# Peptides against a protein of PDB entry 9IZ0: the designs that were tried, part 8

Target 1, 345 residues: chain A of PDB entry 9IZ0
Amino acid sequence: ITCLGSNGHTYKQLVKGGNDDLRQDAVMEQVFEQVNGFLRSYRKTSQRNLSMRTYKVIPLALKTGVIEWVQDTIPLGEYLDSAHKVYHPKEWSLSTCRKLIAEKQMEDLETRLKVYDLVCRHYRPVFRHFFLESYADPVQWFTTQTNYARSTAVASVLGHVLGLGDRHGQNILIDKTSGEVIHIDLGIAFEQGKKLPVPECVPFRLTRDVVDGMGITGVEGVFRRCMEFTLETLRREEDSLLSVLEVLRYDPLFSWLISPLRRMKKQKMQLENFNQPESGNITTDASRDPKIQRNNVSGESEAERAILKVRQKLSSTLSVEASVGELIRIAQDPSYLALMFCGWS

## One batch from the design tools (peptide; made by RFdiffusion4, then SolubleMPNN)

Design b1_p8_4_s3 (from b1_p8_4, 7 letters changed)
Fold by OpenDDE base, seed 4:
Structure b1_p8_4_s3 (fold): chain B 345 residues (1-345), chain A 8 residues (1-8)
Amino acid sequence: as target 1 above (345 residues)
Amino acid sequence: PLLVRPSL
């Protein structure tokens, strides 16, 4: 829809209806605004203008709402698919890579590592070209690439701490003006991504293309240092962050668990992204009503476990540098990336 | 700014 603002400007907005509870997105955006407050208050993060990019979500009813249309953005995955065809026209298609990974999904780790390595050799990173194509001025190029690395660092720390799931290339927007990342579809949080049909095993998305966008230094320099400063800020503000999350513990409308319906929807979307329509009647016998074992795990017990897990991620047992180093290592580990739906780009 | 009305 297009809406006329009180200022006389027209704004495009996305009306989302159906199965997605926009209240979870709205709550996560509120958490990000609080964290942005902490990042502005701390000298090391404020001096670098570190922030999580946010967008407005207005829940209107159960499963309906209005989302701000983020202007001048592109989904990371849309750019990467287009750019890969231009820069590597002799390499494998994204569909070929997806198919090969899917065919080995049920195999052992060794077999999955072999197919992941094979896919990686036939699908090389291209995301550095986003900055080279979009910014003819060297100062703009450097500024936007720096903004990308900074924004990705903040999003990576927050994504890990809050356990954001479903961080595929369509749920990460790139701002074409600033180079900043905007995370969308926040409906999988507090490690519920581990409960997807393809479990998320990485703390955040740090695939080869995500790294290629950081330029010649990769993760070393701006990204690593901005992760360190962000984590240092969150550790300092642990009690403040936990207090914000405790408010959500008492929100009867907040879902600490991924709903069975949302799991099924994500399962279908995973399967549809693998199937070009070869006419195989996979009669998904939808008649297996999964006996919802209502494990009477009170929503309170799940909230408590989620908050305890956030506290554990903010633990000062390791230095900030050691903690960030381990997160970067795990996020780039082929043994984890080979298990993902799209870990190669 | 607060959105006032959708222009259909």
Scores: peptide ipSAE 0.006, ipTM 0.498, DockQ to the pose 0.018
Fold by OpenDDE base, seed 5:
Structure b1_p8_4_s3 (fold): chain B 345 residues (1-345), chain A 8 residues (1-8)
Amino acid sequence: as target 1 above (345 residues)
Amino acid sequence: PLLVRPSL
């Protein structure tokens, strides 16, 4: 919808209705605004203007809300599919690559690694071209590529610490003006991605195209350094961050658990939306609650486990550099990436 | 329904 503001300006807004609880997204955006406060207060992060890009979410009811339309953006996955057809027209299609990975999803690690390597040889990175096409001025090119690496570093640390899942290319927007990343659909958090039918086993998205967008230094430039400063800030503000999360422990409306129905829907969407490019309004009719016995694992016990896991990720047992080094290693490891669902690559 | 955005 388009809304007229009291200031006479028109604003595009997305009215989301259906089965998604927008309270999860609204809460995560509130956590990001608090973290942005910490990043502004700390000299090493403030001097670099490090922030998580946020968007406004207004939940109106249990299943309806208004989301800010982020202007001048493109989904990462939409750009990559288009650019790959232009720059590598002799390589395999994304649909062919996804099919080959999906056909081997139930096989052993060795077989999955062989298929992942084969796909990687026939589907090369292209995301560097986003910056080369969009920014003819060398200063704008350098600035936007730097902003991309910075924003990706902040999102990678926060995504790991808060256990964000479902980070596929349609849930990551690129701002065409700044080069910054904007993460959307925050409905999988606190490691609930590990409870998907294909478990998420990487700490954040650091696929070959995500790295290709960082330029010639890849992860060893601005990205690594900005991850280190972000993690250093979050470790310093651990008690402040945990205090924000403790408020959610006592919110009876906050869901620390992904429902079995939501797991099945995310799995179907991961299989169906990646096989058909059709912009079909999926009116998912909500009429069958199977009375799955909710084992009375109190929502409080799952909140406590989630907060404990956040505390463990903020542990100072390893240096910031060692912790970031291990996260970057795991996020790029073919032995982990080959285990991801076919739409991750 | 016109959702009036509150003025920032």
Scores: peptide ipSAE 0.007, ipTM 0.491, DockQ to the pose 0.018
Fold by OpenDDE base, seed 3:
Structure b1_p8_4_s3 (fold): chain B 345 residues (1-345), chain A 8 residues (1-8)
Amino acid sequence: as target 1 above (345 residues)
Amino acid sequence: PLLVRPSL
């Protein structure tokens, strides 16, 4: 829909109707706005204009809401698929790479590592070209690449701390004006990505293309330092952040657990990435709600577990530098990346 | 600050 604001500006809005609960997205966006307050108050983060990019979400009913249309963006996965065909026309297709990883999904780690390495040799990173194509002015190029590395660092720390899942290339937008990342579809949080049919085992998305967009220094420089300053800010504001999350403990509308329906949808999407795109209109007749006995694990007990896990991630047991170093290592480790679903790479 | 439900 298109709405005219009281200020005379026209706003595009996405009306999402169906089986998706936008209440979780709206809650996560409110948490990000609070964190952006902490980042603005702390000198080291404020001096760098560090923020999580947010978008407006208005839940209207149990399964319906309005989302801000983020203008001047492209999904990371859409850019990467198009750019790879241009810059590496002799390499494997994305569909070939996904198929090879998918065929080995049930195999041991050694076999999955061999296939992941084979795919990596035939599908090279291209995301550096986004900045080279989009910004002919050297100052604009450097500024936008810096903004990308900064925004990715904030999103990586927040994604780890809040346990954001489902961070595939279609759920990460790139702002074509600023170079900043915008994370969308926030309905998998508090480590519920580990409950997917293919468990998410990395703390955040730091694939080869995400690193290639940082330029010649990769993770070493702007990205690492901005992760450190972001984590330092969150550790200082731990009690404030936990107090924001405690409000959600008593919200009967907030789901601390991934719904069985959402798990099944993500399972189908993971499986459909195995088969060629036959253009079958799968009208998902969602009318057969199997009476899955909700084991009455009180939503309060799962909220308490999630908050305890956030507190553990903010622990000062390791230095900020050591904690960030380990997160960057794990997020790039082939032994973890080879275990991800075929559409992660 | 309380998470304000977006009231229309």
Scores: peptide ipSAE 0.006, ipTM 0.482, DockQ to the pose 0.021
Fold by OpenDDE base, seed 2:
Structure b1_p8_4_s3 (fold): chain B 345 residues (1-345), chain A 8 residues (1-8)
Amino acid sequence: as target 1 above (345 residues)
Amino acid sequence: PLLVRPSL
């Protein structure tokens, strides 16, 4: 929809109707705004303007809401598919790569690693070209690439701490003006990605293209240091962050668990996006959601477990540097990436 | 670009 603001400006907005609960997105955006407060208060993060990019979500009903249309953005996956065709026209198509990974989904780790390595040799990173082609001025190029590495670092720490799932290339936007990342569709949090048909086993998305966008230093330098400063800020503000999450424990509308229907819908979309080009209006008839009586006792116990996991991720048992080093290692480990869904690469 | 995966 297009709305006229009280300021006379015209705003595009997305009205989402369907089985996706935008209340979870709205709550996660509120958590990000609180975290942005912590990042502004801490010298090491404020001096670098570290923030999680947010967008406005207005839930209207259980399954309907209005989402801010973030102007001047592109999905990471849309850019990468287009750019790969331009810069590597002789390499395999994304569809071919996805097919080969999916055909081996039920095989052992050794077989999956061999296929993942084979795919990686025939589908090389291109995301560095986003910055090189979009910014002719060297200062703008350096600034936007720095903003990308910074925003990706903040999102990676928050994504790990809050256990954000479904971080595929269509759920990550790139701001064409700032180079910052915007994470969308926040409906898989608190490690519920591990309950998907293909479990998510990495702490955040750090694929070869995500690294290629950081430039020649890759994860070393701006990205690593900004992860460290972000994690140091979150450890300092642990009690404040946990207090915000405790409010959600008592929110009867918040869902700490991925619903069986949402799990099945994600599985179906994963299979259908494999078999058809992206033009399918899947009107999922919303009429047969069994009233899962949320046993309040089960929801509270899952909320408590989620908060305990957040506390554990903020533990000072390891240094900030050691913790960030391990997260970066796991997020890039082929032994984990080869186990991911075929649309993750 | 559609911001959210179209849950069409």
Scores: peptide ipSAE 0.009, ipTM 0.519, DockQ to the pose 0.058

Design b1_p8_4_s4 (from b1_p8_4, 5 letters changed)
Fold by OpenDDE base, seed 5:
Structure b1_p8_4_s4 (fold): chain B 345 residues (1-345), chain A 8 residues (1-8)
Amino acid sequence: as target 1 above (345 residues)
Amino acid sequence: PLLERLSE
């Protein structure tokens, strides 16, 4: 829809109707606005204009809401799929790579590593081309690549601290004007990604293409330093951040658990990638309700565990540099990446 | 029915 504002400007808005609860997205966007306040108050982050890019979410009911249409953006996954066909036309298709990883999903780590390394040799990074083709002026090229590395650093720290899941290429938008990343579909938070059929085992998305977009220095340039300044700011404002999260503990509308529907939808998408369509009408009578022992872990006990995990991630036991170094190492480790869902790479 | 008109 297009709305005329009281200021005479027209705004495009997406009306989302469905089974997804937009209240979680709206709450995470409010947390990001508070964190952006902390980043503006601290000299080291303010001097670099560090922020999490936000978008407006207005939940209208349990299953309906209005989302801001972010203009001049492209999904990272859409750009990468098109760019791989242009720059590496002799390499494997994304569908072939996903199939090979999926076929080995139940195998041991050694077998999964061999397949991951094989796929990596036949599907090379291309995201550096986004900046080279979009910006003819060298100053604009350098500025937008710097903004990308900065925004990715903020999103990586904040995504780790809040335990954001489902960071696939369709849930990350690139602003074509600024080079900044915009994270969407925030419905998996507080480490609920570990409860998926294929558990998420990396702290944030730092795939080869995400690194290739940072330019020749990769993670060792602007990205690492901006992660360090962001984590230093969040550690300084720990009590303020925890106070914001404690308000959510008492919100009866906020769910600290992944919805059974989102879990089932992801499980179905994971299974459909295994079955080539042999046309057999297997009416899988989904009537085997596995007795999920609803251990009545009260929503309060899940909130308390989530807040405790946020506090543990903000611990000053390790230096900022050591903590960021370990996060960057784990997020790029093939032993973790080879265990991810086939759609992650 | 009402939600399909809002996706454009």
Scores: peptide ipSAE 0.000, ipTM 0.392, DockQ to the pose 0.031
Fold by OpenDDE base, seed 4:
Structure b1_p8_4_s4 (fold): chain B 345 residues (1-345), chain A 8 residues (1-8)
Amino acid sequence: as target 1 above (345 residues)
Amino acid sequence: PLLERLSE
């Protein structure tokens, strides 16, 4: 929809209806605004303008809301698919890569690693071209690439700490003006991504294309430093962050668990992305309501478990540098990326 | 503007 603002400007807004509870997105955006407060208060983060990019979410009903249409954005996955066709027209298609990974999904880790490496050789990174194409001015190029690395660092730390799931290339927008990342579809949080049919094994998305966008220094430049400063800020503000999450514990509208409906929807979307439409009437007899044992694990017990995991991720047992180093290592580890739905780009 | 007033 397009709304006329009280200022006489027209604003595009996305009305989402359906099974996606936009209240989770709205709550996560509120958590990000609080974290942005912490990042503004701390000298090391404020001097670098470190923030999680947010967007406005207005839940209108249980399953309907209005989302801010972020102008001048593109989904990372849309850019990468288009750019890969331009820069590497002789390499494999995204569909070919997806098919090969899917065909080996049930195989051992060694077989999955071999197929992942094979896919990586035939699907090279291209995301550096986003900055080279979009910004002819060297100062603008450097500024936007720096903003990308900074925003990706903040989003990576927050994504890990809050256990943000479903971080595929369509759920990460790139701002074409600033180079900043905008994370969307926040309905999978607190490590509920590990409960997906293809479990999330990485703390955040740090695929080869995500790294290629950081330029020549890759992760060892602005990105690592900004992750360190962000994690240092979150460790300082641990009690404040946990207090914000405790408020959500008592919100009867906040779901600490991925709903069975969301799991099934994401399962279908994963299967549809692997299957070309062979017109086979797989009448998936949806009538077998899996007796998902309502483990009457009270929503309170799952909230407590989620908050405990956040606290554990903020632990000062390791230095900030050691913790960030381990997160970067795991996020780039082929043994984890080979298990992902799209770990190669 | 409309979104700012709904965040108050």
Scores: peptide ipSAE 0.000, ipTM 0.395, DockQ to the pose 0.019
Fold by OpenDDE base, seed 3:
Structure b1_p8_4_s4 (fold): chain B 345 residues (1-345), chain A 8 residues (1-8)
Amino acid sequence: as target 1 above (345 residues)
Amino acid sequence: PLLERLSE
């Protein structure tokens, strides 16, 4: 739909209906706007224009809402699939890589690491080409690559602190004008990604292609420093951030738990992404749904645990530099990436 | 901004 605003401008909007709970997305966007306030107030972050890119979400009912259509964007995964075919036409397809990892999903860590390394050798990163293709002017190229590294750093810290999950290449948009990242489909938060069929075991997405987009310095340049300044800001504003999250504790519309329906939908999409029709019957024995003992943990007790986890992640026990260093290390560790869906891209 | 019109 297109909406005419009271300012005379037209706005393209996506109406989303069905079983998707947009209330979580709207709440996370409100948290990001508050965090953007903190980033604007602090000298080290404001001087760098550090922000989480937001989009408007308006819930209309329990299962329907309006989302801002983000113009001039491309999903990271769509760009990477197209660019990989252009720059590495002799390397393996994304489907071949997915199949090989899926076939070893139930194997030991050593076997999964060998397959991850094998896939990585036959599927090289290409995301640096996004900036080289899109920006002929060297100043614009450097500016947009810097904006990418900055926005990825903010999103990585916030993603860790808020425990954002489901950060696959289709849920990360790249702004073609600024080089900034936009995170979408925010309905998996507060470490609920660990409850997915393929558990998320990294603090944020820092795969080889995400790093390749940062240019020659990789994580050691703008990215690390911007993570440090972002985490320093969030530690200073801990009480303010926790107060925002406490308001959500009493929101009867906010779910601190992944819904069984959303879990099943994500399970099905993961299985379908593994089962692209190369004719191999990957009988993933989906029958071992571990009996989630529905311990009647009140939604309030889950909110309290989530807020406690946010406080723990903002702890000053380690320096900002040490904390960021460990997060970057874990996010790039092959022993974690080999366990994840698309950890090689 | 407030929306005045929806157009499909």
Scores: peptide ipSAE 0.000, ipTM 0.405, DockQ to the pose 0.017
Fold by OpenDDE base, seed 2:
Formats: structure tokens, sequence, C-alpha cells
Structure b1_p8_4_s4 (fold): chain B 345 residues (1-345), chain A 8 residues (1-8)
């Protein structure tokens, strides 16, 4: 839809209907705005303009809402699929890579690692080209690549701390003007991604293409330092962040558990993305939502476990540098990436 | 493309 703002400007908005509960997205966006307050208050993060890029979500009903249409964006996965065809036209297609990984999904880790390595050799990183092709001015190129590394660092720390799931290339937008990342579809949080049919074993997305976008330094320099400053800020503001999450514990609208329907939808999307080119409108017929009585007792226990895990992730037991170093290591580990649906790009 | 599928 297009809305006329009170300022006389027209804004495109996305009306999302169907089976997705936008209330979780709206709540996570509110948490990100609070975290952005902490990042603005701390000298090391404010001096670098570190923020989680947010978008407006207005839930209208249980399964309907309005989402801000972020202009001048592209999904990371859409860019990468197009760029691989242009820059590596002799390499394997994304569908071929997906098929080979799928065929070995039930095999041992050694077999899955061999197939992952094979796919990686036939599907090389291209995301550096986003910055090289989009920005002819060297200052703009350097600024946008720096903004990408900074925004990815903030999103990586927050994604780990809040246990964000479903971090595929279609749920990560790139702003073509700033180079910033925008995370969308926030309905899998607090490590509920581990309950998906393909469990998410990495703390955040740090695949080869995500790293290639950081340029010649990769994860070193801007990205690592911005992760460190972000984690240092979140550790300083631990009590403030936990207080925000405690408010969500008592929100009857917030879901600490992945719904069976969302799990089935993600399973179906994973299976269909193996068998068909991406074109299929999955009209999931919404009619048979069993009224799962939210046993309040189970929700409170899951909320408490989620908050305890957030506190554990903010623990000062390890230095900020050691904690960030371990997160970067795990996020790039082939033994975890080979287990994921699309860990090679 | 992907955002267009969310609008249907």
Amino acid sequence: as target 1 above (345 residues)
Amino acid sequence: PLLERLSE
C-alpha cells in the first residue's frame, strides 16, 4: 500500500497477512530501539554511530500487520544469487549447491563437511562486488563498506545475545545508500532456531559472502572492534537490557516459543526450496490453527530460561575480546556451517 | 521480488 504521511510525503508500506505473528517482530524492534539508546549513550559506540537498523512494524491483528517498506534495499540472498551468475557464470547454481547439501543432510559430519567443501569450491564469494559496482567514488565505497561492517557487527552481537534465528539471506536486507544491514522477520528469537528441522548452530550469520563484503580485512579490524564495543556496551547496560526483557516476560502477546505452525511453514519452505525454483506462493491455508491453550506456566518458564541465557551471554567471565573471538570462530566454523541449509554463502 | 511475495 502507499500511505500519505502528515508531512505530505508518500510512504510505501507492506501489508502482511496470513500466518505470521508480527507482534514478535514489533517487540524485537522495540528492544532494538532500547539497545540503540545504549549504543548512543556509550562513547566507544556513539563515536562510530553504531546502531541496529530498525523498521516500523504495526501489528493490526493476530496475523496481520503493516510493515515499513524500506526503500533502496535488496535482500542479501537476492543480490548474491544475481552476482554469482554474473561474476562466476561457470560455477554451480545456488539450486545445485542446495541439492547437494540436501542429499547429504542425513549423513555423518565427515560426509557433510566433504560436500560443504565441494560446494564452497564451486560457489565462491562475490559480495565484495556489491560495494565495488555500487560506489564509483572511493570515499563513498570506503564509507559504505565501513557502514556494512559496523552494522553487521552490531546485528551479530544482538543476534547472538537475543538468540535470533532464521538468519538466511532473504531475511537480511542491504541498504544500497548506506551499506547498512537490516534484519527482518524477527519471529525466531531466544534460540528457538535450534528447534527448527535444520537446527541453527551458529551464533549469527558470518558466511563467506558476509565476510567478503567486509573487504580485504575480512572479520579483522572494523568488524571485530565494532563487535567488541557493542558487547562492552551491552555488558555495561545488562541490568537495563534485562529490565526490558522482563517486561516482555509478562506480555501475554509475546511468544517465547516457536509456534508449531511457524515450524511447519519453515519446514515446508526448506523442502520446497529444495524441489522448486523460489517462485511458489505458499498460500498456507490458515484454517486449522489448533487453539493451543498457552499454558501460562510453560510460557513463564521459557521466558525465565531465555532471560537467564541472555544474562549468561553478557557474563564478564571472559574478556570482551575473548568472547568476540570465540563468537567469530564458531560463526565461521565449517563443522557448524556444513550442518546449515545455506552455510556456504 | 521477495517483498512482493509478502504483499500477496
Scores: peptide ipSAE 0.000, ipTM 0.396, DockQ to the pose 0.053; fails the geometry check

